# Designs tried in a protein design run: peptides against a protein of PDB entry 5OK6. Part 163

Target 1, 215 residues: chain A of PDB entry 5OK6
Amino acid sequence: ELPGLDSQWRQIENGESGRERPLRAGESWFLVEKHWYKQWEAYVQGGDQDSSTFPGCINNATLFQDEINWRLKEGLVEGEDYVLLPAAAWHYLVSWYGLEHGQPPIERKVIELPNIQKVEVYPVELLLVRHNDLGKSHTVQFSHTDSIGLVLRTARERFLVEPQEDTRLWAKNSEGSLDRLYDTHITVLDAALETGQLIIMETRKKDGTWPSAQL

## One batch from the design tools (peptide; made by RFdiffusion4, then SolubleMPNN)

Design b2_p26_7_s2 (from b2_p26_7, 9 letters changed)
Fold by OpenDDE base, seed 1:
Parts: sequence; C-alpha cells; structure tokens
Structure b2_p26_7_s2 (fold): chain B 215 residues (1-215), chain A 26 residues (1-26)
Amino acid sequence: as target 1 above (215 residues)
Amino acid sequence: MVPPKETIVVSDEELAAHSERVAAEE
C-alpha cells in the first residue's frame, strides 16, 4: 500500500535515513535509474495520488549492460544516470512501487578510502586461474579495499587448495609480464589490479620448488 | 610505498606452454 505523497517524500529524502544520510562503511546502498527517480519526485511533489505522473515499478534496465550477468554499463555517473539510496529507502520504494520483473536490485557497498567514504559502484572483477590450468578462470568480484590476502584466500577456496599447500599470486599484465603479488597486506587498489585482469595462483611443488622458477 | 614487485617477462604462448608442462608433471 502506498503511503501519502508527503510521507513518501519525507521517508526517501529525509537527511537522517534517506538519500541524504551519511555514508557508513560496510552499509549497502542501491542504485535507482535517474529518470524513474525524477518521475517519482514529480509524482510525490505534485500532490495528486491519481496523477498521470505515477512512476510505475522501478525499472533499472538502462543501467545494465546485459540481462544475463546483470552487469552495469561502464561510465555511469551518480546524479546523471542514477541516484543512490540507503537500503531502507530502497526497500520502501520497492515495497511501494515494485521492481521490474526479473531485474535484480543493484546493491553496492560503502567503502572506506583514505579520508573519504564512497559507494563502490564498480568493484574489481578478477579472473582467478591456476598456473597449471589457465583455461579455467573464475570471475570473482573484490572491493578495491580488499587485501591481496583475501584474493589469495578466495583463490585457494575456489580451487580447493589443501591448507598445507603453499600458494602465491601473480598478476598478468597486458604487456606480456607477470607481477608477483608478494605483499598480501596491501589492497587491490594499492596493487593497481583492474577489472578483467588475470590473477594466476601458483602452487608450490612437493619438492619445495616453484613452477615459475622454470620460466 | 608498495615494495617492488617481482616481475617475470613471459609471452602468452610461453606461459601456456609452461602451464601445460607443469600440468603434465602433476
């Protein structure tokens, strides 16, 4: 059931719990396509619930690159292409208007960067592979704030590496080189890892040698 | 300061061939 128009506006635009609320690291925010949001604004500001300005269900179709993997289009800009809403506000809008059938919510996390919080709209997608089976990649999403240690643990888990096996990571560069991700305490951002980058997990041989020593 | 990365220069073909050799030894 739709609440009154003034109540909707206050709930969604309230600076304490709505669109204007402070960002907090680890919290979920959601993208709403800007044209839909502007239509909603016009509807609730119009003061007539029976207005022809009714926005209908939330439709984020224009934000997606594809309807298979539901990846966002590249280069989307906050305030131009989409509006960010806190989880509570998003859930209210979905409850009131619905979400287009089959579309997933576009959930993103607030991350802490040096001196700023931001919603990470574009996390890093890495292609994880084993050194002995480069043809089988696993695409995994990471935050820019995630450690290389987390990438390594994730790779070990995905490839079912035994706890006693020693592993390390290499980042494949486009220039025909591999950079060893030696420091596991630095972040994905610090390591300058990019979406679509191949990350090779090397496993130490039983003889104590590394396969890469023969490269 | 990110410590200097150990870098190996290797072509895609050389890396693939090496990967296959390692896989055959396992």
Scores: peptide ipSAE 0.497, ipTM 0.892, DockQ to the pose 0.736
Fold by OpenDDE base, seed 2:
Structure b2_p26_7_s2 (fold): chain B 215 residues (1-215), chain A 26 residues (1-26)
Amino acid sequence: as target 1 above (215 residues)
Amino acid sequence: MVPPKETIVVSDEELAAHSERVAAEE
């Protein structure tokens, strides 16, 4: 059952779980398509629940690049293309109006950067490959705040590397170079890794040499 | 200061050829 219009407004826009609440690292927030949200605002501010301004089901279709992988379009801007809601507010709206059939929620995490917290709408998608098989990539999503050590561990897991095998990472650049990710304590952001970038896992040979020494 | 990155200058073709050689030795 739909709450009263004033109750909806207060629940979504205000209070401890409202749209304007402070961001906290690790919390989930959800994207809502801007036009739908504006229609909802008009509906609840109109004071007539029987109004023709009823927003209908939440439909984020315009935010997706495709309906197969449900990836976001590039270059979406908060306040222009979408609104961010805390998990509680999102779940209220979904419970009241529904979500378009088959459409997944767009959940994102708050990350902590130096001197700022933000919702990470676009985490980094890296293409993980082995040095000996560059044609077989594993696409894995990472936060900008994830360490290179996590990327390395993830690569080792995906490629079933045994614990005793030594491995290291190289970031492939577009300009015909490889940068070794030798510091595993820095973040994906600090390493300036980008979506679609090839990350090459090199495994040390049994003779103690590295394959890249022959490059 | 970002520590100086260890960088290997290698073309895509050279990297691919090297990868194939390494794969053939395994």
Scores: peptide ipSAE 0.499, ipTM 0.893, DockQ to the pose 0.715
Fold by OpenDDE base, seed 3:
Structure b2_p26_7_s2 (fold): chain B 215 residues (1-215), chain A 26 residues (1-26)
Amino acid sequence: as target 1 above (215 residues)
Amino acid sequence: MVPPKETIVVSDEELAAHSERVAAEE
C-alpha cells in the first residue's frame, strides 16, 4: 500500500535520507528519469491519491543508450535529464511504484574530487591490453578517483600476471603516441584517462629489459 | 643518463609489429 502523499514527499524530499541530503563518498545514489520524478512531485503535492497525475512505475528507458548493456546515454545532465536520489529514497520509490520490468537500477557512487563531492555518473571504461597481445582487450570500469596503481593491479589480475613479474602501463594518447603512466599514485582523472582509451600493460623481460626499449 | 622516455612516438602499425615480435620471443 502506498504511504500517504505527505509522507512520501517528506521521505523523499525533506527526509534525512532525502534528495537534498549531503553527498558522502562511497555511498550509492540512483538516477531517476526527470519527467517521472516531476510527475511524482506533482502527484504527491496535489494531495489527491486518485488524481490522474499518478506517475506509474519508474521508467528510466530514455536514459539508456541500449537495453542490452544498459549503458547510459552520453551527455545526460543532472536536473535536466535525471534526478539523483540516495539509496534509501530510491528504494522507497521502487517499493511504492515499482521499476519498469526488466530495467536495472542506475546505481552510481559518490566520489571525492578536489574540493567537491560528486555522484560519478560516468565512470571511465578503459581498454586494458598486454603489450604482447594487443588484440585481446579487457574493458574495465574505473572511477576517476581510482589510482593508476589500481589500474595496474587490475590489469595484472586480468592478465594473470605472476607476483614476481614486473609490469608498467602505457596510455595511448590522442596523437597516437604512448604516454607512460609512471606515477602510480595519481588518479585516473589526474592522468586524464578517458573512456575507450587503450591502456597497454608492458611486462619486463627475463633479461631485465623492457620491450618498449626497442620502440 | 637519458631520462627514461615518458612518451614514445610510434605508429599503430609499428606498435602492432613490435607486439608480434615480443609475442614471438615468449
Scores: peptide ipSAE 0.474, ipTM 0.881, DockQ to the pose 0.469
Fold by OpenDDE base, seed 5:
Structure b2_p26_7_s2 (fold): chain B 215 residues (1-215), chain A 26 residues (1-26)
Amino acid sequence: as target 1 above (215 residues)
Amino acid sequence: MVPPKETIVVSDEELAAHSERVAAEE
């Protein structure tokens, strides 16, 4: 059942638990399409529950690139295309109005960057490949705050690399070069890895040589 | 200072050809 309009406003726009609450690292936030949210604001501020301004179910369709993989469109801007709500506020809105049938929630995490907390709307999508099979990529999402060590472990797991096999990563550049990701302690951000970038896993030969030594 | 990256200069064609050679040896 829908609570009173004033109660809805106070619950969602609250500075402690609503839209205006401080970001906290590791917490989940959700995207809401801006037009729907503005319609909801107009409805609850209007003070008439029978108003034609009733927003209906949450519909984020315009934020998605496709309804197959539910990827976000590129270049979406907070405050223009969407608003961010903390998990509690999102769940209230969903319970009151529903979510469009078949649409997943757009959940994102708060990450801690140097001197700032941010909702990571666009994690980095890397194309993981083996050096011996460049045609078979695994697309994997990583946070900008994830270590290169995590990328390497993930690649090893996806390619079923045995524990005794030695592996390393190369980032493919657009200008016909490969950069070795030798420091596994730096982050994806520090390594300046980008979405759609090819990351090549090289496996050491049984003779102790690296395939890349022949390049 | 960007840490010194070990960089290999290789064309896409050379990389593909090398990949195929490595695959044929496996």
Scores: peptide ipSAE 0.491, ipTM 0.888, DockQ to the pose 0.716; fails the geometry check

Design b2_p26_7_s3 (from b2_p26_7, 9 letters changed)
Fold by OpenDDE base, seed 1:
Structure b2_p26_7_s3 (fold): chain B 215 residues (1-215), chain A 26 residues (1-26)
Amino acid sequence: as target 1 above (215 residues)
Amino acid sequence: VVPPQETIHVTDEQLEAHSKRVAAEE
């Protein structure tokens, strides 16, 4: 059952627990399409539950570039294309109005950057490959705050590398050259890695040599 | 900034050819 309109407004828009609550690193937030949210605002502010302004089910279709992978369109802007809600507020709206059939929720995490917390709407998707099999890529999502060490561990796991095997990463740069990701303590952001970038995992040979030494 | 010695200048064709050679040696 739908709560009273004033109750809905307070639950979703309350600055302490709603849309205006402080961001905290590691928390989940959800995207809501802006027009739907504005329709909801008009409905709950109108004071009539039987109003023609009833928003219906949440429909985020316009935020997706495709309905196969459910990737967001590029260049979406907070406050223009979507509204961010904390998990509690999102779950309330979904429970009251529903979510369009077949659409996944658009969940994102709050990340801690050097001087600010933000919801990471666009995490980095890297193409992981092995040096000896460049034709077989694994697309893996990383936070900008994830370390290169995590990227390396993830690559090792995806390629079933044994613990005793030594590995390192190369990033294919915009010039088509390979830059070695030698510092595993820096972040994806610090390394300036971008979505769609090819990351090559090199495995050390049994003779102790690196394949790339012959490039 | 990546040190110059940590950047390999290679064409896609060279990289692919090298990849295939390494795969054949394993």
Scores: peptide ipSAE 0.456, ipTM 0.883, DockQ to the pose 0.648
Fold by OpenDDE base, seed 2:
Structure b2_p26_7_s3 (fold): chain B 215 residues (1-215), chain A 26 residues (1-26)
Amino acid sequence: as target 1 above (215 residues)
Amino acid sequence: VVPPQETIHVTDEQLEAHSKRVAAEE
C-alpha cells in the first residue's frame, strides 16, 4: 500500500534513512534513474495521488549498457543520470512502486578513501590471467580500497594454486611494459589499476626461479 | 608517489611468445 504523499517525501528525502544522510563505509546504497526520481518528486510534492504525475515502476534501463550482464554505462554522473539512496529508502520505493520486471537493483558500497567517504559506483574490473595462459582471463571486480594482497589471493583461488606454490602479480600496461605489484599492502587505487587491465599471476618454478626472469 | 616498481619492458608479441614457451616447459 502506498503511504501518503507527505509521508513518502519525509521517508525518502529526510531523516536517518533519507537521501541526504551521511555516508558510512561498508553501507549499501542504490542508484535510481534521475528522470524517474524527478517524476516521483513531482508526484509527492503535487499533493494529488490521482494526478497524471504518478511515476510508475522504477526503471533504471537507461543506466545499463545491456540487459544481459546489467553493467552500468560508463561516465554516469550523480545528480544528472542517477540519484543515490540508502538501502532503507531504496527498499521503500521498491515496495511502493515496484522495480521493472527482470531488472536487478543497482547496489553499491560506501568506501573509505583518504579523508572522504564515497559510494563506489564503478568498482575496478581486473582481467586476471596466468603467465603461462594469457588467453584465459577471469574478470573480477575489486574495490579501489581492496589491497593488492586480496587481488593476489583471489587470483590464487581462481587458478586453484596450491598453498605451497609461490606467486606474484604483474600489471600489464598499454605501453608494452609490466609493472610488478610487489607491495601487497597498497590498495588497487594506490597501484593505479584500471578497469579492463590485465593482471598476470606468475608462479615460481620448482627450481626456485621466476618465469619473468627470462623476459 | 607510486614507489618505483620493478618494470619489465616487453612487447605483446614477446610476452605471448614467452607465455607459450613457459606453457610448453610445464
Scores: peptide ipSAE 0.472, ipTM 0.894, DockQ to the pose 0.783
Fold by OpenDDE base, seed 3:
Structure b2_p26_7_s3 (fold): chain B 215 residues (1-215), chain A 26 residues (1-26)
Amino acid sequence: as target 1 above (215 residues)
Amino acid sequence: VVPPQETIHVTDEQLEAHSKRVAAEE
């Protein structure tokens, strides 16, 4: 059953889990398409439950570039294209209005950057490859706050590298050269890794040499 | 001791050719 309009407004905008709630690292937030949200605001502010301003089901279709992988369009802006809601507020809206059939929720995590908490709408998609097989890429999403060590572990797992095998990473830079990701303790952000960047996992030879020593 | 080059200047063609050579040695 839909709660009263004033209750909806208070729950989503002004509640403890409302839109203006402080960001907390590790929490899930959800994107809602801006026009739908504005329609909802107009509906609940109008005071008439039977009004023509009823927003219907949440439909984020305009935020997606494709309905196969459900990737977001590039360059979406908070407050212009979408609003961010904490998980509780999102679940209330979905419970009240529904979500468009077959459309996934757009869940994102709050990350902690050096001086700010932010909802990471665009995690970094890295293209992971093995040095010996550049044709078999794995696209994997990472947070800007993830360590290079996590990228390396993830690459090892994806490529089924045995525990006894030594591996290291190279990032293809904008000049087309390879930069060694030697410090595994720095973050993806610190390493300035970008979406679509090629990350090459090199495996140490049985003789103890690295293949890249011959480049 | 030449510090290990942290940056390798290689063309895509050179890298691909090297990758194929390494794959053939495994």
Scores: peptide ipSAE 0.459, ipTM 0.881, DockQ to the pose 0.434
Fold by OpenDDE base, seed 5:
Structure b2_p26_7_s3 (fold): chain B 215 residues (1-215), chain A 26 residues (1-26)
Amino acid sequence: as target 1 above (215 residues)
Amino acid sequence: VVPPQETIHVTDEQLEAHSKRVAAEE
């Protein structure tokens, strides 16, 4: 059963636990399509629970570019295309109104950058490949705040690299050249890695040489 | 942005050809 309209407003729009609450690193936030959210606001502000302004199920269809991988459209803008809600507020709305059948929630994490916290709506999707098999890519999502060391560990895991094997990464740059990701302590952001970028894992040869030495 | 410590200038064809050579040696 739906709670009272004033109760709904207070639970979702408050500055302590609702939409206006401060961002905290590591917390989950959820995207809600803007028109649905505005319809909900109009409904709860109208004061008539039987109003024709009832928003129905949450439908984020317009935010997705595809219904296969459920990727977001590029260039979505907060406050124009979607609203961000903390996990508690999102779960309330879903419990009250439901989510459109088959749609996944659009969950994102708060990340901490040097001088700002923000919801990372667009994490970086990297194409991980092995140097010896460029045709087999693994698409893996990373935060801009993740280290190159994590990218390397993830690549090693995906390619089932043995612990004794030595590996390193190269990024294919916009000029088509290979930039060595030498420092594993810098972030994906610091390395300026972008979605769709090819990341090549090189494995050291048994003779102690690197394959790339022949390039 | 952290500058790359090492850059290899290679064409896609060169990289693919090298990849195939490395694969044939494994």
Scores: peptide ipSAE 0.455, ipTM 0.888, DockQ to the pose 0.893

Design b2_p26_7_s4 (from b2_p26_7, 7 letters changed)
Fold by OpenDDE base, seed 5:
Structure b2_p26_7_s4 (fold): chain B 215 residues (1-215), chain A 26 residues (1-26)
Amino acid sequence: as target 1 above (215 residues)
Amino acid sequence: MVPPEERIEVTDEQLEAHSRKVAEEE
């Protein structure tokens, strides 16, 4: 049974724990399709639980570009295409109305940038490859706030690199040249890495030379 | 800006050819 309409409104829209709450780094927020959310607002503001304005189950289908990988469409805008809810508010709505069958929640994290907290709706998808096998890519998501060191560790793990093997990364830039990611302490954002960018892991040879020295 | 010593100008064909060569040596 649904809670009272006023209770629903207070639980979801309040400034302390609901939609209007401050962003906190590391917290999970969820996307809700805008039309559904507006329908819900109209329903709870109408004051009649038996109203024809009942929103039904949450359906984010219009936010997805595909139903295979459940990737978001590019260029979605907060307040136009979707609203953001903190985890508690999202879970309340799902418990009250349900989520469309087979559709995953759209969970995102709050990240801390130098001057702002933001829900990172679009993390960076990098194409990780080995220098000796450019045809086998691993797509991995990273936060803009993740370090190049994390990208390197992730690449080493995906390619089963032994601890004693020395490795480094190169990013293929928009000009087609390779930029060495030599500083492992900077972030993905600082390195200006973008979704779909090729990241090449180079492994040091047994003779102590780097393969790229012959390029 | 990436230091010049940390940038390699290479074509896709050169990179692929070198990748294959390295793979054959392993």
Scores: peptide ipSAE 0.511, ipTM 0.935, DockQ to the pose 0.654
Fold by OpenDDE base, seed 1:
Structure b2_p26_7_s4 (fold): chain B 215 residues (1-215), chain A 26 residues (1-26)
Amino acid sequence: as target 1 above (215 residues)
Amino acid sequence: MVPPEERIEVTDEQLEAHSRKVAEEE
């Protein structure tokens, strides 16, 4: 059953627990398509529950570039294309109005950057490959705040590398050359890694040499 | 800026050929 219109407005829009609440690192927020949200605002502000302004189920279809991987379109802008809601507010709206059948929620995390918190709408998708098998990539999503050490550990896990095997990463840069990710303590952001970038995991040979020494 | 010793200038064809060679030696 739908709550009263004033109750809906207060629950979703209040500055303490709703849309305007402070961001906190690690919390989940959700994207809602802007036109749907504006329709909802008009409905709850109209004061008539039987109004023709009823928004219907949440439909974020216009935010997706495809319905296979449910990837967001590039270049979406907060306040223009979508609004961000805290998890609680999102779940209330879904419970009241529903979500379009088969459409996944668009969940994102708050990240901590130097001096700012933001919802990371576009995490970095890296193409992980082994040096000896460049044709088999694993697409893995990382936060800009994740360390290169985490990228390396993730690559080792995906490729089932034994603990005793030494590995290192190379990033294919925009010039087509390889840059070694030698500092594992810096972030994906600090390393300037981008979505779609090829990351090559090199495994040290049993003789103690690196394959790349022959390039 | 990446130190020169931490950058490899290689073509895609060279990298692929080397990758195949390494795979054959393993």
Scores: peptide ipSAE 0.513, ipTM 0.936, DockQ to the pose 0.629
Fold by OpenDDE base, seed 2:
Structure b2_p26_7_s4 (fold): chain B 215 residues (1-215), chain A 26 residues (1-26)
Amino acid sequence: as target 1 above (215 residues)
Amino acid sequence: MVPPEERIEVTDEQLEAHSRKVAEEE
């Protein structure tokens, strides 16, 4: 059953547990399409449960670029295209109104940047390849706050690299040259890696030489 | 700035050709 309209408003908009709550690193937040959210606001503020302003089920279809991979459209803006809700508030709305059938929730994480917490709506999608097989890419999502060391470990896992094999990464830059990701302790953000960027994993040869030494 | 020793200037064609050679040697 739907709670009373005032109870819904307080639960979702309450600054302690609702939309206006402080961001905390590692917490999950969810995107809600702005038009639906505004219709919900109008419904609960109207005070009439029988109103024609009933929002129906949550439908984020306009936020997706496709219904196969459920990727977000590029360039979505908070407060214009969507509203961010903490997990508790999202789950309440889904419980009360439902989510469009077959549509996944749009879950995102709060990340810690040097001086601010932010919901990372667009994590970095990297194209991981092996140096010897550039035609077989693995698209993998990373946070801007993830280390290059994590990217390397992920590449090793995806390509089934044995623990004794030595590997390193190269990023293909916008100029077409390769930049070695030599410091594995810096973040994806610090390395200025971007979505769609090709990351090449090089494996050290048995003779102790690197394939790239012949480039 | 990336140190010069940590940057390789290579064309796509050169990289692809080298990748194929490495694959043939393995």
Scores: peptide ipSAE 0.513, ipTM 0.936, DockQ to the pose 0.648
Fold by OpenDDE base, seed 3:
Structure b2_p26_7_s4 (fold): chain B 215 residues (1-215), chain A 26 residues (1-26)
Amino acid sequence: as target 1 above (215 residues)
Amino acid sequence: MVPPEERIEVTDEQLEAHSRKVAEEE
């Protein structure tokens, strides 16, 4: 049975645990398609549970670019295309109305940037490749707040690099040249890495030379 | 600015050709 309409409104829209609650770094938030959310608002504000304004199950189909990888469309805007809900509020709505069959939840993390917290709706998707096999990319998602060191560790893990092997990263820039990601302590944001950018992992040769020294 | 020693000016064809060469040496 659905909770009372006033109870639903309070649980989802209250300032303590609802949509307007303060963001906290590392917390999960979820996207809800705006039209569905507005329909829900109209339903619970109408005061009639038998109303024709019943929103049905949550359907985020219009937010996805594809139903294979479940990538978001580019250029979605908070408050226009979607609403952000904290995990508790999202789980309430899903429990009450359901989620469209086969659709994954659109979970995103709160990140901390200098003097601001935000939900990172668009993490950076990097194309990781080995220097010796450029045709086999691994798409991996990273936060803008993740370190280059994490990108390197992730690449090493994906390519089964042994601990004793020395590796480094190159980013293919917009001019087509390669920039070495030599400082592993900076973030993906600091390095200005972008979605779809090619990141090349180079492995040091047994003779102690780098393959790239021959470029 | 990236230091000159930390930037490689290379074409896609050069990079691919070198990648294949490295793969043959391994």
Scores: peptide ipSAE 0.516, ipTM 0.937, DockQ to the pose 0.631

